# Peptides against a protein of PDB entry 6UG1: the designs that were tried, part 84

Target 1, 304 residues: chain A of PDB entry 6UG1
Amino acid sequence: SNEERKRRKYFHMLYLVCLMVHGFIRNEWINSKRLSRKLSNLVPEKVFELLHPQKDEELPLRSTRKLLDGLKKCMELWQKHWKITKKYDNVGLYMRTWKEIEMSANNKRKFKTLKRSDFLRAVSKGHGDPDISVQGFVAMLRACNVNARLIMSCQPPDFTNMKIDTSLNGNNAYKDMVKYPIFWCEVWDKFSKKWITVDPVNLKTIEQVRLHSKLAPKGVACCERNMLRYVIAYDRKYGCRDVTRRYAQWMNSKVRKRRITKDDFGEKWFRKVITALHHRKRTKIDDYEDQYFFQRDESEGIPD
Target 2, 301 residues: chain A of PDB entry 6UG1 as posed
Amino acid sequence: SNEERKRRKYFHMLYLVCLMVHGFIRNEWINSKRLSRKLSNLVPEKVFELLHPQKDEELPLRSTRKLLDGLKKCMELWQKHWKITKKYDNEGLYMRTWKEIEMSANNKRKFKTLKRSDFLRAVSKGHGDPDISVQGFVAMLRACNVNARLIMSCQPPDFTNMKIDTSLNAYKDMVKYPIFWCEVWDKFSKKWITVDPVNLKTIEQVRLHSKLAPKGVACCERNMLRYVIAYDRKYGCRDVTRRYAQWMNSKVRKRRITKDDFGEKWFRKVITALHHRKRTKIDDYEDQYFFRRDESEGIPD

## One batch from the design tools (peptide; aimed at target 1 R7 Y10 S104)

Design b2_p30_7_s2 (made by RFdiffusion4, then SolubleMPNN; from b2_p30_7, 11 letters changed)
Fold by OpenDDE base, seed 4:
Structure b2_p30_7_s2 (fold): chain B 304 residues (1-304), chain A 30 residues (1-30)
Amino acid sequence: as target 1 above (304 residues)
Amino acid sequence: MGKEILEKLIEELKKEFPDVKIPEKLLNLL
C-alpha cells in the first residue's frame, strides 16, 4: 500500500539518522585525550616518522609510499594490540529485514548501549567487536596526529524492498554478513591530495580508491545485510560528509535508486541531517574531495 | 551533543510523519 511505503520510508529515515548519530558519537569518543595518550604509546618513533614523511619535491609519490608503509605498520601494530574480536550481537549494525524490525518492536529486550567508559576500556584493552576495533584504530592514528576519518556504511532497512522478507536462515548468513566491513578508516594523503582507504580489521587492506573499492559488497548474499548506500565520513574536527561516491562504482545507475536522496524531499532531509552533524568550517581538503566526486560523477555518466 | 542532535532530528522526523509511532525500543538501539 501507499501507507506501507510511507511507513518503510519513515523507518528507513529513522534508522539512518540513528546510525549516523551513532557514528558521530563514536567519532567523538575516539577523540578522547585519555585514549589518545594510551594509543600513541603503541606507535614507535620510526613508524611515526613514516606517517609524517617529508615532502619529496622531485617525486611526491615517494612520500605517499612512506605514508602507506607507515599505515601498513600501524595495521600490524593494531593487530598485536587487539586481543579479542567479539562476534556481533545478532546482526550488529548490519541491515535488518522488515520482519526483524517488526519483531524487535515487540521484544522487551533492552539493547545494552555501550557507555563511553566501556568503549574507552574496550579499545584500551583491545577487546571488542570489529566496529570498536576499527574505531580504536582511527583513535590510534589520530593520537599520532594523522588526519584519519572514521567511515561508516550506514545500513538502514531497504525502503525499496516491498516484498515480505524471506527468512535469511542460511548457515553462512553471519559469514556473508561480516564479509565486508561497516566501519573503516580514511587517511588524508597531503601529497596526492586524496583520501587513502584503510580497513585494518576485516579485509586488512589499504586502498587508493579510483573507480572501485574492495570494501564495496559484492554478491547477493553479502548485499542482503550490507548494501552500499550511505558511506559517512567523520573527521577529527567533527566534520561529517557523505563519501558514498568514492565507494560506489555505480552511484547514479544503482546506488541512488536505493537512497532516500532519490527524490527532492529525501535529498533536502538528508542534507539537513548532514548539516546537523557537521561542526566545522569547510577546508581545501573538502574542495579536493568534492572535485574528485564531481570527476567520478562525470566519468560514470548518466545511466541509460 | 550527539544525543541532543538525535533528539532534535527525531523530533523533526516526527513532524514529517505524524501518523507513524516510533517504537521506543528503537531509540535504545543507539
Scores: peptide ipSAE 0.441, ipTM 0.894, DockQ to the pose 0.533
OpenDDE base, seeds 1, 2, 3, 5: peptide ipSAE 0.381, 0.186, 0.393, 0.385; ipTM 0.877, 0.755, 0.878, 0.879

Design b2_p30_7_s3 (made by RFdiffusion4, then SolubleMPNN; from b2_p30_7, 14 letters changed)
Fold by OpenDDE base, seed 4:
Structure b2_p30_7_s3 (fold): chain B 304 residues (1-304), chain A 30 residues (1-30)
Amino acid sequence: as target 1 above (304 residues)
Amino acid sequence: MGKKILEELIKELKEEFPDVKIPQKLLDLL
């Protein structure tokens, strides 16, 4: 019905806001001065120097290579720090089905919200789910004065799916779900004027994304709970930016149709949400990023 | 800060969709 379509749009928007605010709160928590002091001690001076290479005036790519090597070593150090990777409770922050949402509305079981103190303890001990681990990795890089962003792939329910949900009852459902991350890191490369993508936990990869990312979910089973639609970047200065264009190969042809921003109402609303979460002034980094997104939109073209 | 932002954004959503009840469980995810 038209009512069910409206209801599904509303729940999509509501979940999206909640997820985006969750990312914002986690981004605030990883800015903890107490956590920063602890995590900086994980990074030896030689690795810190690689994270902060001098500008090679002859070949800026040499400076980027040092930064990439520093980030690789940081991932190795982080793996040594992280002792216990917990499984997600149920589906974590992956996409729920409409049936799961309806069933959850009737169930009085409180989600145990992780308190800030518990989060900081979890990161400090190296004990938690993959999301906490990624968030802690971003905190470690920030503790080393690296311009690292927390990236969140927000997974609101699919308002474009009007089918009755078939039960996702596959034995591999959890493996397929967690095949691709929900949280990752981006690091600003001041030499190439680009964001470097870092997944320290799931795929353990570093990318300079041009047209496609390894972090973009592929295959039907993986996309059931992880649809690339809203990739939100949270920086150390409480900036909030939609960076979906970086990770979406087919933004215009495929991804846009699955976003609330497909219509003018949804675009205006989503822009308000971004604005409410964006607590810093614009910088030249934002200009370079917007230029990159523009070039990516032109290169994709208009879908036939 | 984030809780206040959420309360404001939820208020706006309630104004646009007055008939839709927010599941408390979703608020507990925050």
Scores: peptide ipSAE 0.393, ipTM 0.907, DockQ to the pose 0.474
OpenDDE base, seeds 1, 2, 3, 5: peptide ipSAE 0.409, 0.187, 0.312, 0.321; ipTM 0.911, 0.761, 0.850, 0.856; seed 1 fails the geometry check

Design b2_p30_7_s4 (made by RFdiffusion4, then SolubleMPNN; from b2_p30_7, 12 letters changed)
Fold by OpenDDE base, seed 1:
Structure b2_p30_7_s4 (fold): chain B 304 residues (1-304), chain A 30 residues (1-30)
Amino acid sequence: as target 1 above (304 residues)
Amino acid sequence: RGEEILKKLIEELEKLFPDVKIPKKLLDLL
């Protein structure tokens, strides 16, 4: 019905707001001065120097290579720090089906909201789910004065799915779900004027995204709970930006159709949500990023 | 700060969908 379509659109928007605010709160928590002091001690001076290379005036690429090597060593140090990767409770922040939402609304189970103190303890001990681990990695890089941002792939329920019963097959569902991350890191390369993508936990990869990312979910089973639609970046200065264009190969043809921003109403609403979460002035970094997104939109073209 | 932002964004969303009641329990999911 039209009513059920309206209801699903509303719940999608509600979940999206809630997930985006969750990312904002986690981004505030990883700015903890106490956590920063503890995590900076995990990074030896030689690795710190690689994270902060001098500008090579002859070949700026040499400076980028040093930064990439520093980031690789930081991932290795982070793996040594992280002792216990917990499974997610149920599906974590992956996409729920409409049936699961309805069942959850009926169930009196209080979700145990992780408190800030518990988060800081989890990161400090190296015990937690993959999301806590990624968030802690971003905190470690920020503790080393790296311009690292937290990336969140927001997974609201699919308002374009009008099927009543999306029974997901139970047993393999977890492995397929966690194949791709929900949280990752981006690091600003001041030499190339680009964001470097870092997944320290799931795929354990560093990439300089041009046209496609390894972090973009592929295959039907993986996309059931991880649909790339809203990739939100939270920086150290409480900036909030939609960076979906970086990770979406087919933004215009495929991804836009699954977003609330497919129409002018949804676009205007989503811009208000981003604005409510964006607490810094624009910078030259934002200009370089917007220029890259523009070039990516032109290169994709308008879908036929 | 995040909770205050959330509250305001929910209030704005409720104005856009006056006929759609959120089950309060859905907010407890976060």
Scores: peptide ipSAE 0.573, ipTM 0.927, DockQ to the pose 0.594
OpenDDE base, seeds 2, 3, 4, 5: peptide ipSAE 0.531, 0.437, 0.445, 0.475; ipTM 0.903, 0.885, 0.890, 0.911

Design b2_p30_8 (made by RFdiffusion4)
Pose (drawn by RFdiffusion4):
Structure b2_p30_8 (pose): chain A 301 residues (1-169, 173-304), chain P 30 residues (1-30)
Amino acid sequence: as target 2 above (301 residues)
Amino acid sequence: EIEEFKEKLEEYTPNQLISWLMEKTDEYFE
């Protein structure tokens, strides 16, 4: 019914707002001073110097390389620090079905509250699922004074799914691509470097294509790329989906609430509500990248 | 509303608040 269609659109908006705010608060917890000081001693002087390379006037590229080596070394040592990698209970934060949600609302059960202290304890011990692990990785980079963003792929239920059944054909297929990952700024190449230290264990300077965007019909059942939100050290919140969307104006726009005008205005209201800093020059360099990327997409196939 | 959500999300995950979010959906369409 058209009524159920409207309810799905609203609930989608509601769940999305909650997810984005969770990203906002979790990013706050990542900035915890007490935790940052402990995680900093995990980084040797050699690697620390690689993370803050000197300006090389003749060839800025060498500085970028040193940072990449540093990022690689950090990924490696984080693989060692993280001793216990849990499985997501049930579905984690991957996209759920309308049926699944309706049924979760029905069954109330008992839920162990988490809170901030428990998160900190888990990151210091090295116990957690991949989301906690990548978030902790970001906290470590920040304790070393690197401009690290937390990236979250918000996976609200699909408001474009009109079906009354909503049934699907695997765990391994869900976890193929991450919900959380990291970005780090390169002041030499003036670009954001994408880092996934937990799932794909890769570092990529995304230009026109990214390894992180999910592919194949089976994998996209639980992970439909729509809202890639970046949170930074100074409490910025930016929609970074353009970096990770091969067909943004075609494929992805149909799945976002921003396809109509009311939707874009509303979404902007939330982003602004979550962006608690003023515009820096880096924001401009990023907007330039996005503009160029937006104009190079062209006609679809 | 965002502040309320923020306060609830400091204790619970979005998946755990689905029942409360459904009630808000019902109130909106009443």

Design b2_p30_8_s1 (made by RFdiffusion4, then SolubleMPNN; from b2_p30_8, 12 letters changed)
Fold by OpenDDE base, seed 1:
Structure b2_p30_8_s1 (fold): chain B 304 residues (1-304), chain A 30 residues (1-30)
Amino acid sequence: as target 1 above (304 residues)
Amino acid sequence: MLEEIKEKLKTYTPDQLIAELMEEVDKYFS
């Protein structure tokens, strides 16, 4: 019905806000001074120097290469630190079906809350789910004074899916779900004036995204619980930005149709949410990023 | 709403808050 369509849109919006606020809170927890002091000790001086290369005036690309090498070594150090990767409870922050949501409303399940203290302990010990691990990795980079962002792919239920029963059956459903990450890292490259994408936990990859990312879900099975629609960046100064354009090859033709921002009302609403979560002044980094997004929009063209 | 969500998510998992919000949505559309 039209009413059910409205209900699903409204619920999608509320769910999206909850996810975005969760990302904001986790980003705040990452900025813990106590955690920072502990995590900085994981990074040897030689790796710290690679993270902070001098500008090579002859070939600026050499400075970027040093940074990339430093980030690779940080991923290796993080793997040594991380002792226990827990499975997600149920589906974690991956996308639920409408049926699963309805069933969850009926079941007043006592979900275990992860408090700030528990999070900080989990990161310090290297014990937790993949999301905690990624968040801890961002904390380690920030402890080394790297301009690292926490990236969250927000997975609200698909308001465009009007099917009543979407039972996701399959023995490999969990493996397909976790094939692509929900959280990752971006690092500012001051030499190339670009964000570097880092997945330290899932794919264990570093990318300089041009047209597409390896972190973008591909295939039917993985897209059932991970649809790239809302990729939100949280920086160390409590900036909040929509960076979906970086990771969406087909933003205009495919992704936009599945976003609340497909219409003017949804666009205005979503901008208000971003603005409410953005607690810093604009910087030149934002200008370079917006210019890159503009170029990506022009390069994609208007969908036929 | 946003400040309430911020406050709740200090102690709630997103899943718990979502379940609560579902109950509120269902009441609104009932």
Scores: peptide ipSAE 0.257, ipTM 0.849, DockQ to the pose 0.686
OpenDDE base, seeds 2, 3, 4, 5: peptide ipSAE 0.219, 0.211, 0.086, 0.133; ipTM 0.821, 0.817, 0.778, 0.805

Design b2_p30_8_s2 (made by RFdiffusion4, then SolubleMPNN; from b2_p30_8, 13 letters changed)
Fold by OpenDDE base, seed 1:
Structure b2_p30_8_s2 (fold): chain B 304 residues (1-304), chain A 30 residues (1-30)
Amino acid sequence: as target 1 above (304 residues)
Amino acid sequence: MLEEIKKKLETYTPDQLIAELMKEVDKYFS
């Protein structure tokens, strides 16, 4: 019905706000001074120096290469630190079906919550789900004074899916779900004036995204619970930015149609949410990023 | 709304939040 469409749209909006606020809170927890002191000790001086290369005046690309090597070594150090990767409880923060949401509303089960203290302990011990691991990796980079962002791919239910029953049954459903990450890292490269994408846990890859990312879900099975629609960046100074354009090859033609921002009302609403979560002044880094997004929009063109 | 959601998210699981949001949605459309 038209009413059910409105209901699903409204629920999608509320759920999206909850996810974005969750990302914000986790980003605050990452900034723990106590955790920072512990995690800085995981990074040897030689790796720290690679993370902070001098500007090569002859070939600035050499400085970027040092940073990339430093980030690779940080991923290796993080793998050594991380002892236990727990499975997600149910589907974690991956996308639920409408049926699963309705069933969850009827579920009076007490769920175990993760408090800040539990999170900090989990990161410090190297015991937790993949999201905690990624968040801890961002904390380690921040402990080394790297300008690292926490990235969250927000997975609200698909308000464009009007099917009543979308039961996702299959033996490999979990494997397909976790094929692509929900959380990852970005690191500012001051030499190239670009964000470097780092997935330390899932794909264990470092990318300088141009047109597409390996982190963008591909294939029907993995896209059932992971649709790239809202990729939100949380920086060390409590900045909040929509960085979906980086990871969406087809932002205008495909992704926008599945976002609340498909219409003017949704765009204005979503901007208000971003603004409410953005707690810092604009910087030159934001200017370079916006210029990159503009160029990506021009290069994609208008969808036919 | 955002501060209330922040407070809830410190103590609620995603599933608990979903259940609460469903109740809020049901109230809005009732």
Scores: peptide ipSAE 0.118, ipTM 0.809, DockQ to the pose 0.773
OpenDDE base, seeds 2, 3, 4, 5: peptide ipSAE 0.045, 0.051, 0.045, 0.079; ipTM 0.769, 0.752, 0.769, 0.794

Design b2_p30_8_s3 (made by RFdiffusion4, then SolubleMPNN; from b2_p30_8, 13 letters changed)
Fold by OpenDDE base, seed 1:
Structure b2_p30_8_s3 (fold): chain B 304 residues (1-304), chain A 30 residues (1-30)
Amino acid sequence: as target 1 above (304 residues)
Amino acid sequence: MLEEIKELLETYSPEQLIAKLMEEVDKYFS
């Protein structure tokens, strides 16, 4: 019905805000000074120097290469630190079906919420789910004074899916679900004036995204619980930015149709949510990023 | 709004939060 369409749209909006605030809270937690002091000790001086290369005036690309090498070594150090990767409880922050949402509403089970203290302990011990691991990796980079962002791919239920029964198949569903990450890292390259994408946990990859990312879900099974729609960046200064354009090859033609921002009302609403979560002044880094997004929009063109 | 949502996220599991959101949606459309 039209009413059910409105209900699903509204629920999607509320769920999206909750996910975005969750990302904000996790970004605050990883700024813990106590955690920072502990995690900085994981990074040897030689790796710290690679993370902070001098500008090569002859070939700025050499400085970027040093940074990339430093980030690779940080991923290796992080793998050594991380002892236990727990499975997600149920589907974690991956996308639920409408049926699963309805069933969960009826199931008033007391689930334990992860508190800040539990999170800090988990990161410090190297025990937790992949999301905690990524968040801890961002904390380690920030502890080394790297301008690292926490990236979250927000997975609200698909308000464009009007099917009642979307029962997803059981055991293989988990492997397909976790094939692509929900959380990752971006690092500012001051030499190239670009964000570097880092997935330290899932794909264990570093990318300089131009047109497409390896982190963008591909295939029907993977997209059932992970649809690239709302990729939100949280920086060390409590900035919040929509960076979906970086990871969406087909933002205008495909992704926009599945976002609340498909219409003017949804665009204005979503901008208000971003603004409410953005707690810093604009910087030149934001200017370079916006210029890159503009160029990506022009290069994609208007969908026919 | 943000502090209320923070409190909700600290108090409730994702499943409990979904249940509350469903209740609020039902109230809005009732």
Scores: peptide ipSAE 0.053, ipTM 0.716, DockQ to the pose 0.682
OpenDDE base, seeds 2, 3, 4, 5: peptide ipSAE 0.027, 0.049, 0.048, 0.025; ipTM 0.633, 0.714, 0.713, 0.635

Design b2_p30_8_s4 (made by RFdiffusion4, then SolubleMPNN; from b2_p30_8, 10 letters changed)
Fold by OpenDDE base, seed 2:
Structure b2_p30_8_s4 (fold): chain B 304 residues (1-304), chain A 30 residues (1-30)
Amino acid sequence: as target 1 above (304 residues)
Amino acid sequence: MLEEIKEKLKTYTPDQLIAELMEKVDEYFK
């Protein structure tokens, strides 16, 4: 019905706010001074130096290569620190079907809560789910004075899906779900004036994204619970930015149709949410990023 | 609403608030 479409859209909006606020709170928690002091001790001086290369005036690419090598070594150090990767409870923060939403509303379960103290202990011990691990990795880089962002791919239910029964085939559902991450890291490369994408936990990859990312879900089965629509970046200074354009090859032709921002009302609403979560002034880094997004929009072209 | 959501999300994950969000949807459409 038209009413059911409105209800699904409204729930999508509410749940999207909850996801975005969750990312904001986790970004605050990883800025813990106590955690920072502990995690800085995981990084040897030689690796710290690679993270902070001098500018090579002859060949700036050499400085970028040092940074990339430093980040690779940080991923290796992080793997040594992280002792226990827990499975997600149910589907974690991956996308639910509308049937699962309705069933969850009817089942008041007792949930295990994760408070700030529990989170900090989990990161400190190296025990937790992949999301906590990624968040801890960002904390370690920040402890080394690296300009690292927490990236979150927000997975609200698909308000464009009007099917009543969206039962997913069960057998490989978890493996397909976790094939691509929900959380990852970006690191600012001051030499190339670009964000470097780092997945320290899932794919264990470092990318300099040009047109597409390996982190973008591919294939029907993977996209059922992980649809690239809202990729939000949280920086160390409590900036909040929509960086979906970096990871979406087909932003205008495909991704926009699945976003609340497909219409003017949704665009204005989403901008208000971003503004409410953005707690810093604009910087030159934002200018370079916006220029990159502009170039990506021009390169994609206007959808026919 | 946003501040209330922020306070809850210091203890709960978004998926744990689904039931409460559905109640808010039902209230909005009454």
Scores: peptide ipSAE 0.718, ipTM 0.972, DockQ to the pose 0.915
OpenDDE base, seeds 1, 3, 4, 5: peptide ipSAE 0.691, 0.710, 0.718, 0.710; ipTM 0.969, 0.971, 0.972, 0.971

